# Peptides against a protein of PDB entry 5JXT, part 277

Target 1, 319 residues: chain A of PDB entry 5JXT
Amino acid sequence: SLLPKKEINVYIGMSEMQVKWYQKILEKDIDAVNGAGGKRESKTRLLNIVMQLRKCCNHPYLFEGAEPGPPYTTDEHLIYNAGKMVVLDKLLKRIQKQGSRVLIFSQMSRLLDILEDYCVFRGYKYCRIDGSTAHEDRIAAIDEYNKPGSDKFIFLLTTRAGGLGINLTTADIVILYDSDWNPQADLQAMDRAHRIGQTKQVVVYRFVTDNAIEEKVLERAAQKLRLDQLVIQQGRAQVAAKAAANKDELLSMIQHGAEKVFQTKGAFGTMAEKGSQLDDDDIDAILQAGETRTKELNARYEKLGIDDLQKFTSESAYE

## One batch from the design tools (peptide; made by RFdiffusion4, then SolubleMPNN)

Design b2_p29_7_s2 (from b2_p29_7 with K2P P3S Y8F E14A A15R L20E E25L)
Fold by OpenDDE base, seed 2:
Structure b2_p29_7_s2 (fold): chain B 319 residues (1-319), chain A 29 residues (1-29)
Amino acid sequence: as target 1 above (319 residues)
Amino acid sequence: RPSFAERFNPEEAAREDEEELERLLEELE
């Protein structure tokens, strides 16, 4: 029988470089961030800020001129300059020692390019699929990964390309490096490993940058998922309220953690304390804290009715 | 293998930003 999947949000602090770039993004559009722009900021401008902040949460090298050099090298700086990479690097070592195999999903194909550089640098054997991957190459990559006795440890996928009905039950670990705005896309990604033919406990690690825009993306996704579940249960399929984020919601998301980011000198949380020197106990602490916060997040939304869940106010998630 | 910075293509980065913006617009409408 298929065991239930275990999902854990992994809350990760920004590196020093991420904090600097996050500050720079906010400062560039500070009038929009403060809501002080007397001209109604376009929804598009706020969406652009959200997009740039999400890129920063993934990796600062997604921005031109962020990577240190010349000389430009693939080295340990690829890892320690992004909080998610520091945690990923330690987590993958543990996963490999356990004899597990892992799917890594992202929304960003350019982040997969960084993850390829990382895999080559660490000597991890991998497969890759994104939206540009030809159909034949996609089949070949899946077959190579799923082959009995395959030495491919990692499968790198964009969430949308990986969502396309493929079977990857030869992996038992799923890492969502970032989250889709549509929680159903992430569920579809998880269901590539959590499907008929799986023989192991599937564990899903969702990476979330702490005290940043990604916490609000996660909250919104959790709210939408609960709403979708309640609508299905009540047979009210027509009232799938498109949870259209209004300008005030987007502004609230952008403002979340911004003050603390501006006040911060250096890195955040465990990244400030340990940086790249995380040990196995530090990873256990991060995972345990994540499991607790995941339960608390789910418990908040389980108490809400449909009418409460339709009101996406940043305030209603904390009552 | 060239580093990520040595392979950095501003046009590709701009294209991905536009594609992500379009996806965000679709999900937030």
Scores: peptide ipSAE 0.624, ipTM 0.957, DockQ to the pose 0.638
Fold by OpenDDE base, seed 1:
Structure b2_p29_7_s2 (fold): chain B 319 residues (1-319), chain A 29 residues (1-29)
Amino acid sequence: as target 1 above (319 residues)
Amino acid sequence: RPSFAERFNPEEAAREDEEELERLLEELE
């Protein structure tokens, strides 16, 4: 029988470089961030800020001129300049020692390029599939990864390209490096490993930048998922579960953690305390805290009715 | 292998930002 998947949100602090870039993004459009644009502020302008903040949460090198140099080199700076990379680097060592194999999903193909550089730098053997991968090359990559005795440890996938009905049950660990706005896309990604033919318990680690926009993306995705479940259960197909994020919701998401980011000198949380010097005990503490917060998040949304879930109010997520 | 910065293509970055914006609009409208 297929064992239930275990899902854990992994809350990760920003590196010092991420904090600096997050501040720059907010400062560049401070009038929009403060809601000074009023009713005339375009939804597109707010969406652009959201996208830049999400890029920052993934890796600061997604911005031109962020990488230190010249000379430009692939080195430890690729890891310590992004909180998610610091946690990923430690987690992958543990996963490999356990004899597990891992799928890493992202929304951003350019982030997969950074992850390829990381894999080469650490000597991890990998496969890659994204939206540009030809059908024949996709089949070849899947077959190479799934073959008995495959030396490929990591599969790098864009969430949407990896969601396309493929079987990757030869992996038992799934890392969602970022989240899709549609929680169903992430579920489809998890279902590549959590499927008939899986012999191990699938563990899903969802990386979430703490005190940043990604917490609000996660909350919104959890709310949408619960709403979708309730609509299906109650047969109320007319409830357009497309809660169109209004401008005020987007503004609230952008403002989340912004004050703390502006006040912060250096990195956040465990990244400030340990940085790249995270040990196995620090990882265990992060995972335990994440498991607790994941249970709390799920318990909040399980108590809400359809009418409460349709009102995306920033306040209702904290009561 | 050249570093990520040495391979940085502003046009590719702008294209991916536009594609993600379109996806966000589809999910939020």
Scores: peptide ipSAE 0.626, ipTM 0.957, DockQ to the pose 0.640
Fold by OpenDDE base, seed 3:
Structure b2_p29_7_s2 (fold): chain B 319 residues (1-319), chain A 29 residues (1-29)
Amino acid sequence: as target 1 above (319 residues)
Amino acid sequence: RPSFAERFNPEEAAREDEEELERLLEELE
């Protein structure tokens, strides 16, 4: 029988470079961030801020002039300048030692380009599929990865391209490097490994930048997923309204952690304490803390009814 | 292999930003 998948949110602090770029993004549009535009503020402008903040949470090199150089080289800086890469680098070493194989999903094809550079730099053999991958090349990549005795350790996928009906049960670890706004897209990605034919316990690691926009993206996705589940269970198809984010909701998401980001000199959390020098105990602590916070997050939304889940619940800091 | 910065294409970055914005609009409207 297929074992239930284990899902763990991995909460990761920003690197020093990410903090600097996150500040720069907020400062560039500070009037919008402060809600000073009022009713005239474009929803599109707020969505652009959200998008740029998510890029920063993924990797600062997604911005022009962020990579140190000239000379430009693929080196350890590719890792230590992004909190998610620091954790990924340690986690992949552990996964490989365990004899596991891993799917890495992202929303961003340009992030997959960074992950390719990382794979080459570390000597990890990989396959890649994104939205631009030709159908024949997609089949070839899947077949190469799934081949008995394949030396391909990593499969890099965009969440949407990877969600399209493929079988990757030869992997037992799934890393969601970022989250989709639609939790169903992430579930579809996980189900590439968590499917009939899987013989191992599938473990899903969802990377979440701590004290940043991604926590609110995750909360919103969890809320939507619970709402979808309740609507299905109650047969109330009409309530599957796209939870339209209003401007106030977007502002709340953008503002989340912003004050602390502005006050921070250097990196956040474990990235400030250890940076690239994370050991196996630090990874275990991050995973354990993540498992706890994941249970707490799920428990929060499991208690809510449909009417409660239709409202944007800003985290009351105290409940 | 050239670094990510050496391969950086501002036009490609802008295109991906627009595609992501469209996806965000689809999910949040």
Scores: peptide ipSAE 0.625, ipTM 0.958, DockQ to the pose 0.631
Fold by OpenDDE base, seed 5:
Structure b2_p29_7_s2 (fold): chain B 319 residues (1-319), chain A 29 residues (1-29)
Amino acid sequence: as target 1 above (319 residues)
Amino acid sequence: RPSFAERFNPEEAAREDEEELERLLEELE
C-alpha cells in the first residue's frame, strides 16, 4: 500500500543579500507599499511587487547586478546569498547520504538555471524539465531519471511542467522550492513521486521564506486548499468562487514582514546566527520547527468553515 | 561554464516576469 506522504513546511530566514534586495524592492515602490496610492494604485503594480518579492525569496541573483563580481564565478556565494540555498545544500547532503532521490520543483525556470549551476558546482547529477523542454527531451529526461541504477540524484522541474501526469516514483523526496498560488499544482507535483509504484515514504519539504511574503502565499494556498476540500465535500461547486485577491489583500501580503525587513541590518533568524555554517543540529531544529508550524497552520484551517475561509482577512486567521 | 551573472539576459528575465505576472493574474482573478 502507498504510505501517506509527510509534508513539512521549512521556514527559512533571508540571507543578508536577500534582506537588502527585499528592502530595495519595497523602497522602490514605498508609496504603494504604504497604501498611499489608495484607490488609484493599480492591481498590476501590487502584483509586480509581489512577483519581485517572491523572486527575492527564491534567489537575489534573479535580479540584474545582484551577483557579486567581476569576476563572476559559480562559487559558495551562490549558496550563502540565498537562505533557501543554504538549507537546500545541507538538506541534499542528508538526502543523498540516506540513499534517497529528490525532485525539486519551482515556479521559476530561471531559478532552475541557478539550481543547475548549483548542481554542477556541487557535482550533483541531475535531470531538468521546464515549460520550454521539448516533448522528446522530456521523455528522455524522465527515462534517464527513472532508469534502474540511474546515477541522476536530482530532478529539477518547474511545478507546472512537472505536474503533467509523469511518473517519478523513483524519487522519494520532494522539495517545493517555492509554492504555486494554486495549491492543486503543488499537489500534482507531489503526486509525481507519491503515486502507485512508490515503495518508500514520500517526504515533501516546502520551502517558505520566514517573515516575508511567502508566508502569506502559503497561508492563502492552505486556505484555498481547505476551501476546495470543503466545497467538494459539501457539493457546493458554485461556492468555489476563485478567491480573487483584492488590492487590500495584496497590500497586506506585501506589508507582511516589511517593517522587520527594514529594521534588519543583516540576515534573518538562523541565517544571521549561522549563515552558511548551518550544522546538522541547526537543520534538525529548522525541520522540527517547520513540522510544528505546519501542524499549527493545518489545525488553524481545519477548524474553519466555508464562510470563514471565503473571508480572506489577514486578521481573522489570528483570532 | 559561465556564471549565472555572465549568462544574465535582461530580456529573458523580463519575459519570465511577464509570464509570472500573467499566471498571477489568472490565479488571483
Scores: peptide ipSAE 0.626, ipTM 0.958, DockQ to the pose 0.633

Design b2_p29_7_s3 (from b2_p29_7, 11 letters changed)
Fold by OpenDDE base, seed 2:
Structure b2_p29_7_s3 (fold): chain B 319 residues (1-319), chain A 29 residues (1-29)
Amino acid sequence: as target 1 above (319 residues)
Amino acid sequence: MKSFAERFDKEEAEKEDKEEMERLLEELK
């Protein structure tokens, strides 16, 4: 029988470089961030800020001129300049030592380029599929990964490309490096490993940048998922639970953690204390804290009915 | 191997940002 998947949100502090870039993004559009644009602030401008902040949470090198150099090198700085990479680097060592195989999903193909550089730098054998991958090459990559005795440890996928009904049950670990706005896309990605033919306990690690916009993206996705589940259970036609993020919701998401980011000198949380020097106990502590916060997050939404979930606006960053 | 910075494609970056923004707009409707 297929075991239920275990899902853990992994809350990760920003690196010093991410904090600096996050500040720079907010400062560039400070009037919009403060809501000073009022009714004239375009939804498009707020969406662009959201996009830039999400890129920063993934990796600062997604911005032109962010990577330190010259000389430009693929080196340890690729890891320590992004909190998610620091945690990923330690987690992958454990996963490999356990004899597990891992799917890594992202929304951003350019982040997969960084992860590909990382795999080469660490000597991890990998496969890759994104939106641009030809159909024949997708089949070849899947077959190479799934073959008996495959030496491919990692599969790098964009969430949307990985959602296309493929079977990757030869992996037992799923890392969501970022989240889709549609929680169903993330579920479809997880279901590539969590499917008939899986023989191991599937564990899903969802990376979430702490004290940043990604917490609000996660909360909204959790709300939407719960609402979708309740609608299905009650047999109500898909009231398109279009939690249409209004401008105020987008603004609240952008403002979340912004004050603390502006006050921060250096990195956040465990990244400030240990940086790239995370040991096994630090990873266990991060995972345990993540498991606790995941249970608390789920418990908040499990108590809410359909009408409550439809009215539930993400609390302002200051409530 | 060229670093990520040395192969940075601004047009590709802007294209991906646009495509993701369009997806976000669809999810926000």
Scores: peptide ipSAE 0.631, ipTM 0.958, DockQ to the pose 0.649; fails the geometry check
Fold by OpenDDE base, seed 1:
Structure b2_p29_7_s3 (fold): chain B 319 residues (1-319), chain A 29 residues (1-29)
Amino acid sequence: as target 1 above (319 residues)
Amino acid sequence: MKSFAERFDKEEAEKEDKEEMERLLEELK
């Protein structure tokens, strides 16, 4: 029988470079961040801020002028300048030693390009599929990864391209490097490994930048998933009140952690204490803390009714 | 070697960012 998948949110501090860029993004649009634009501030401006903050949470090298150089070289700086890369680098070593194989999902094809540079730098053999991959090349990549005795350790996928009904049960680890706004897209990605033909316990690691916009993305996704479940159970499909895309929701997401980011000199959390010097015990501590916070998050939303889940107020997630 | 930000297609990157913002807008409706 297929074992239930284990899902763990991995909460990761920003690197010093990420903090600097996160501050720069907020400062550039500080009037928008403070809500000073009133009713006239375009929803588009807030969406642009959300997108820039999300890119910063993934990797600062997505921005022109962030990478150290010239000369520009692939080196350890590719890892230590992004909190997610520091954790990924340690986690992949553990996964490989365990004889596991891993799917890595992202929303951003440009992040997959960074992960390719990383794979080459570390000597990891990989396959890649994104939204631009031709159908024939996609089949070839899947077959190369799934073949008996494949030396391909990593499969890099965009979440949407990976969601298209493929079988990747030859992997038992799933890393969501970032989250989709729709939690169903992430579930579809996980189900590429967690399906009939899987012989191992599937473990899903969801990377979440701590004290940043990604925590609000996660909370919103958890709320939506619970609401979808309750609507299905109660047959009240009509009561999915389209939480009117409230400008105030976007503003609340942008403001989350912003004050602490402005007060921070250097990196956050374990990235401030250890940075690239994370050991196996530090990774175990991060995973254990993540498992606890994941259970707490799920327990909060499991107690909420449809009416509570429809009233997305930033305050209701903390009761 | 060019920086990473100089190596990727800027137009494709802007298109992907726009599509992601459109997806967020759909989820907020």
Scores: peptide ipSAE 0.551, ipTM 0.943, DockQ to the pose 0.381
Fold by OpenDDE base, seed 5:
Structure b2_p29_7_s3 (fold): chain B 319 residues (1-319), chain A 29 residues (1-29)
Amino acid sequence: as target 1 above (319 residues)
Amino acid sequence: MKSFAERFDKEEAEKEDKEEMERLLEELK
């Protein structure tokens, strides 16, 4: 019988470089961030800020002039300049030691390019599939990963490309490096490992940048997933949220944690305390805190009805 | 060696960012 998957949100502090770039993104459009643009502020401007902040949460090297150099080299800076990479680096060592195999999903093919550089740097053997991968090459990569005695430890996938009904049950760990706006896309991705033929407990680690826009992405995804479940159960049509609510939602997402980011000198949380020097106890603490916050998040949305979820603007969860 | 930001295709990156913004817009409807 297939065991239920275990899902854990892993809340990760920004590195010093991420904080600096996050501040810079907000400062560049500070009038937009403060809502001072009023009716003239285009939804497109807010969406662009959201995308830049999300890129920053993934890796600062997605921005021109973030990487230290010249000379530009693949080195430890690739890891310590992104909180998610610091946690990933420690987690992958543990996963490998346990004899597990891992799928890593992202929305960004460019992040997979960083992860390829990282895999090469650490000597991890990997496969890759993204949106640009030819059909024949996808089949070859899947077969190479799934073959008996495969030496491929990691499979790098874009969430959408990995969602294509493929079987990756030879992996038992799933890392969602970022989240899709549609929680069903993430479910489809993790269900590549959590499928008939899986013999191990599947564990899903969802990386979430703490005190940043990604917390709101996660909250919205959890809300939507619960709403989708209730709509299926109750047969109610989705009441389309008015376009005005969508702008205020985007603004609220951008503003989330912004004040604390502006006040912060250096890195956030465990990244400020330990940086790249995280030990196994620090990872255990992060995972335990993540498991607790995951339970709390789920419990919050499980108590809400359809009418509550439809009215639930992110402000009402903390009042 | 070039920086990572100099190595990736900027047009493809902008396209991917645009597609993600379009997905967000769809999810906000």
Scores: peptide ipSAE 0.561, ipTM 0.945, DockQ to the pose 0.377
Fold by OpenDDE base, seed 3:
Structure b2_p29_7_s3 (fold): chain B 319 residues (1-319), chain A 29 residues (1-29)
Amino acid sequence: as target 1 above (319 residues)
Amino acid sequence: MKSFAERFDKEEAEKEDKEEMERLLEELK
């Protein structure tokens, strides 16, 4: 029988470089961030801010001129300048030692380019599929990864390209490096490993930048997923209220953690304390804290009815 | 191998940003 997936949100602090770039993004459009544009502020401008903040949460090198140099090198800076990479680097070592194989999903193909550089730098053998991958090359990559005795440890996928019916049950670990706005896309990604033919416990690690826009992306996705489940259960197809993020919702998302980011000198959380020097105990603590917060998040939305889930509950910072 | 910065294609980056923004717009409709 297929074991249920274990899903853990992994809450990760920003690196010092991410904090600096996050501040820079907010400062560039500070009037929009403060809602000073009023009714004239375009939804598109707010969406652009959200997108830039999400890029920052993934890796600061996604911005032109962010990478340190010249000389430009693929080195440890690729890891320590992004909180997610620091955690990923430690987690992959553990996963490999356990004899597991891993799927890494992202929304951003350019992030996969960074992850390829990382894989080469660490000597990890990998496969890649994204939206530009030809059908034949996709089949070849899947077959190479799934073959008995494959030396490919990592499969790098864009969430949407990887969601297309592929069987990757030869992996037992799934890392969602970022989240889709549609929780169904992430579920489809997980179901590449969590399918008939899987013989191991599938564990899903969802990376979430703590005190940043990604927490609100996650909350919204969890809310939407619960709403979708309730609508299906109640047979009320009409109540698929696309919670159209209004401008106020987008502003609330952008503003989440912004004050603390502006006040922060250096990195956040465990990244401030240990940075790239995270040990196995630190990873265990991050995973345990993540498991707790995941349970709390799920429990919050499980208690809500359809009418409650249709309202954007700006969680007051006090709950 | 050239670093990510040395391979940085601004036009590709701007294209991906636009495509991602369009996807976000679709999810928010």
Scores: peptide ipSAE 0.632, ipTM 0.958, DockQ to the pose 0.651; fails the geometry check

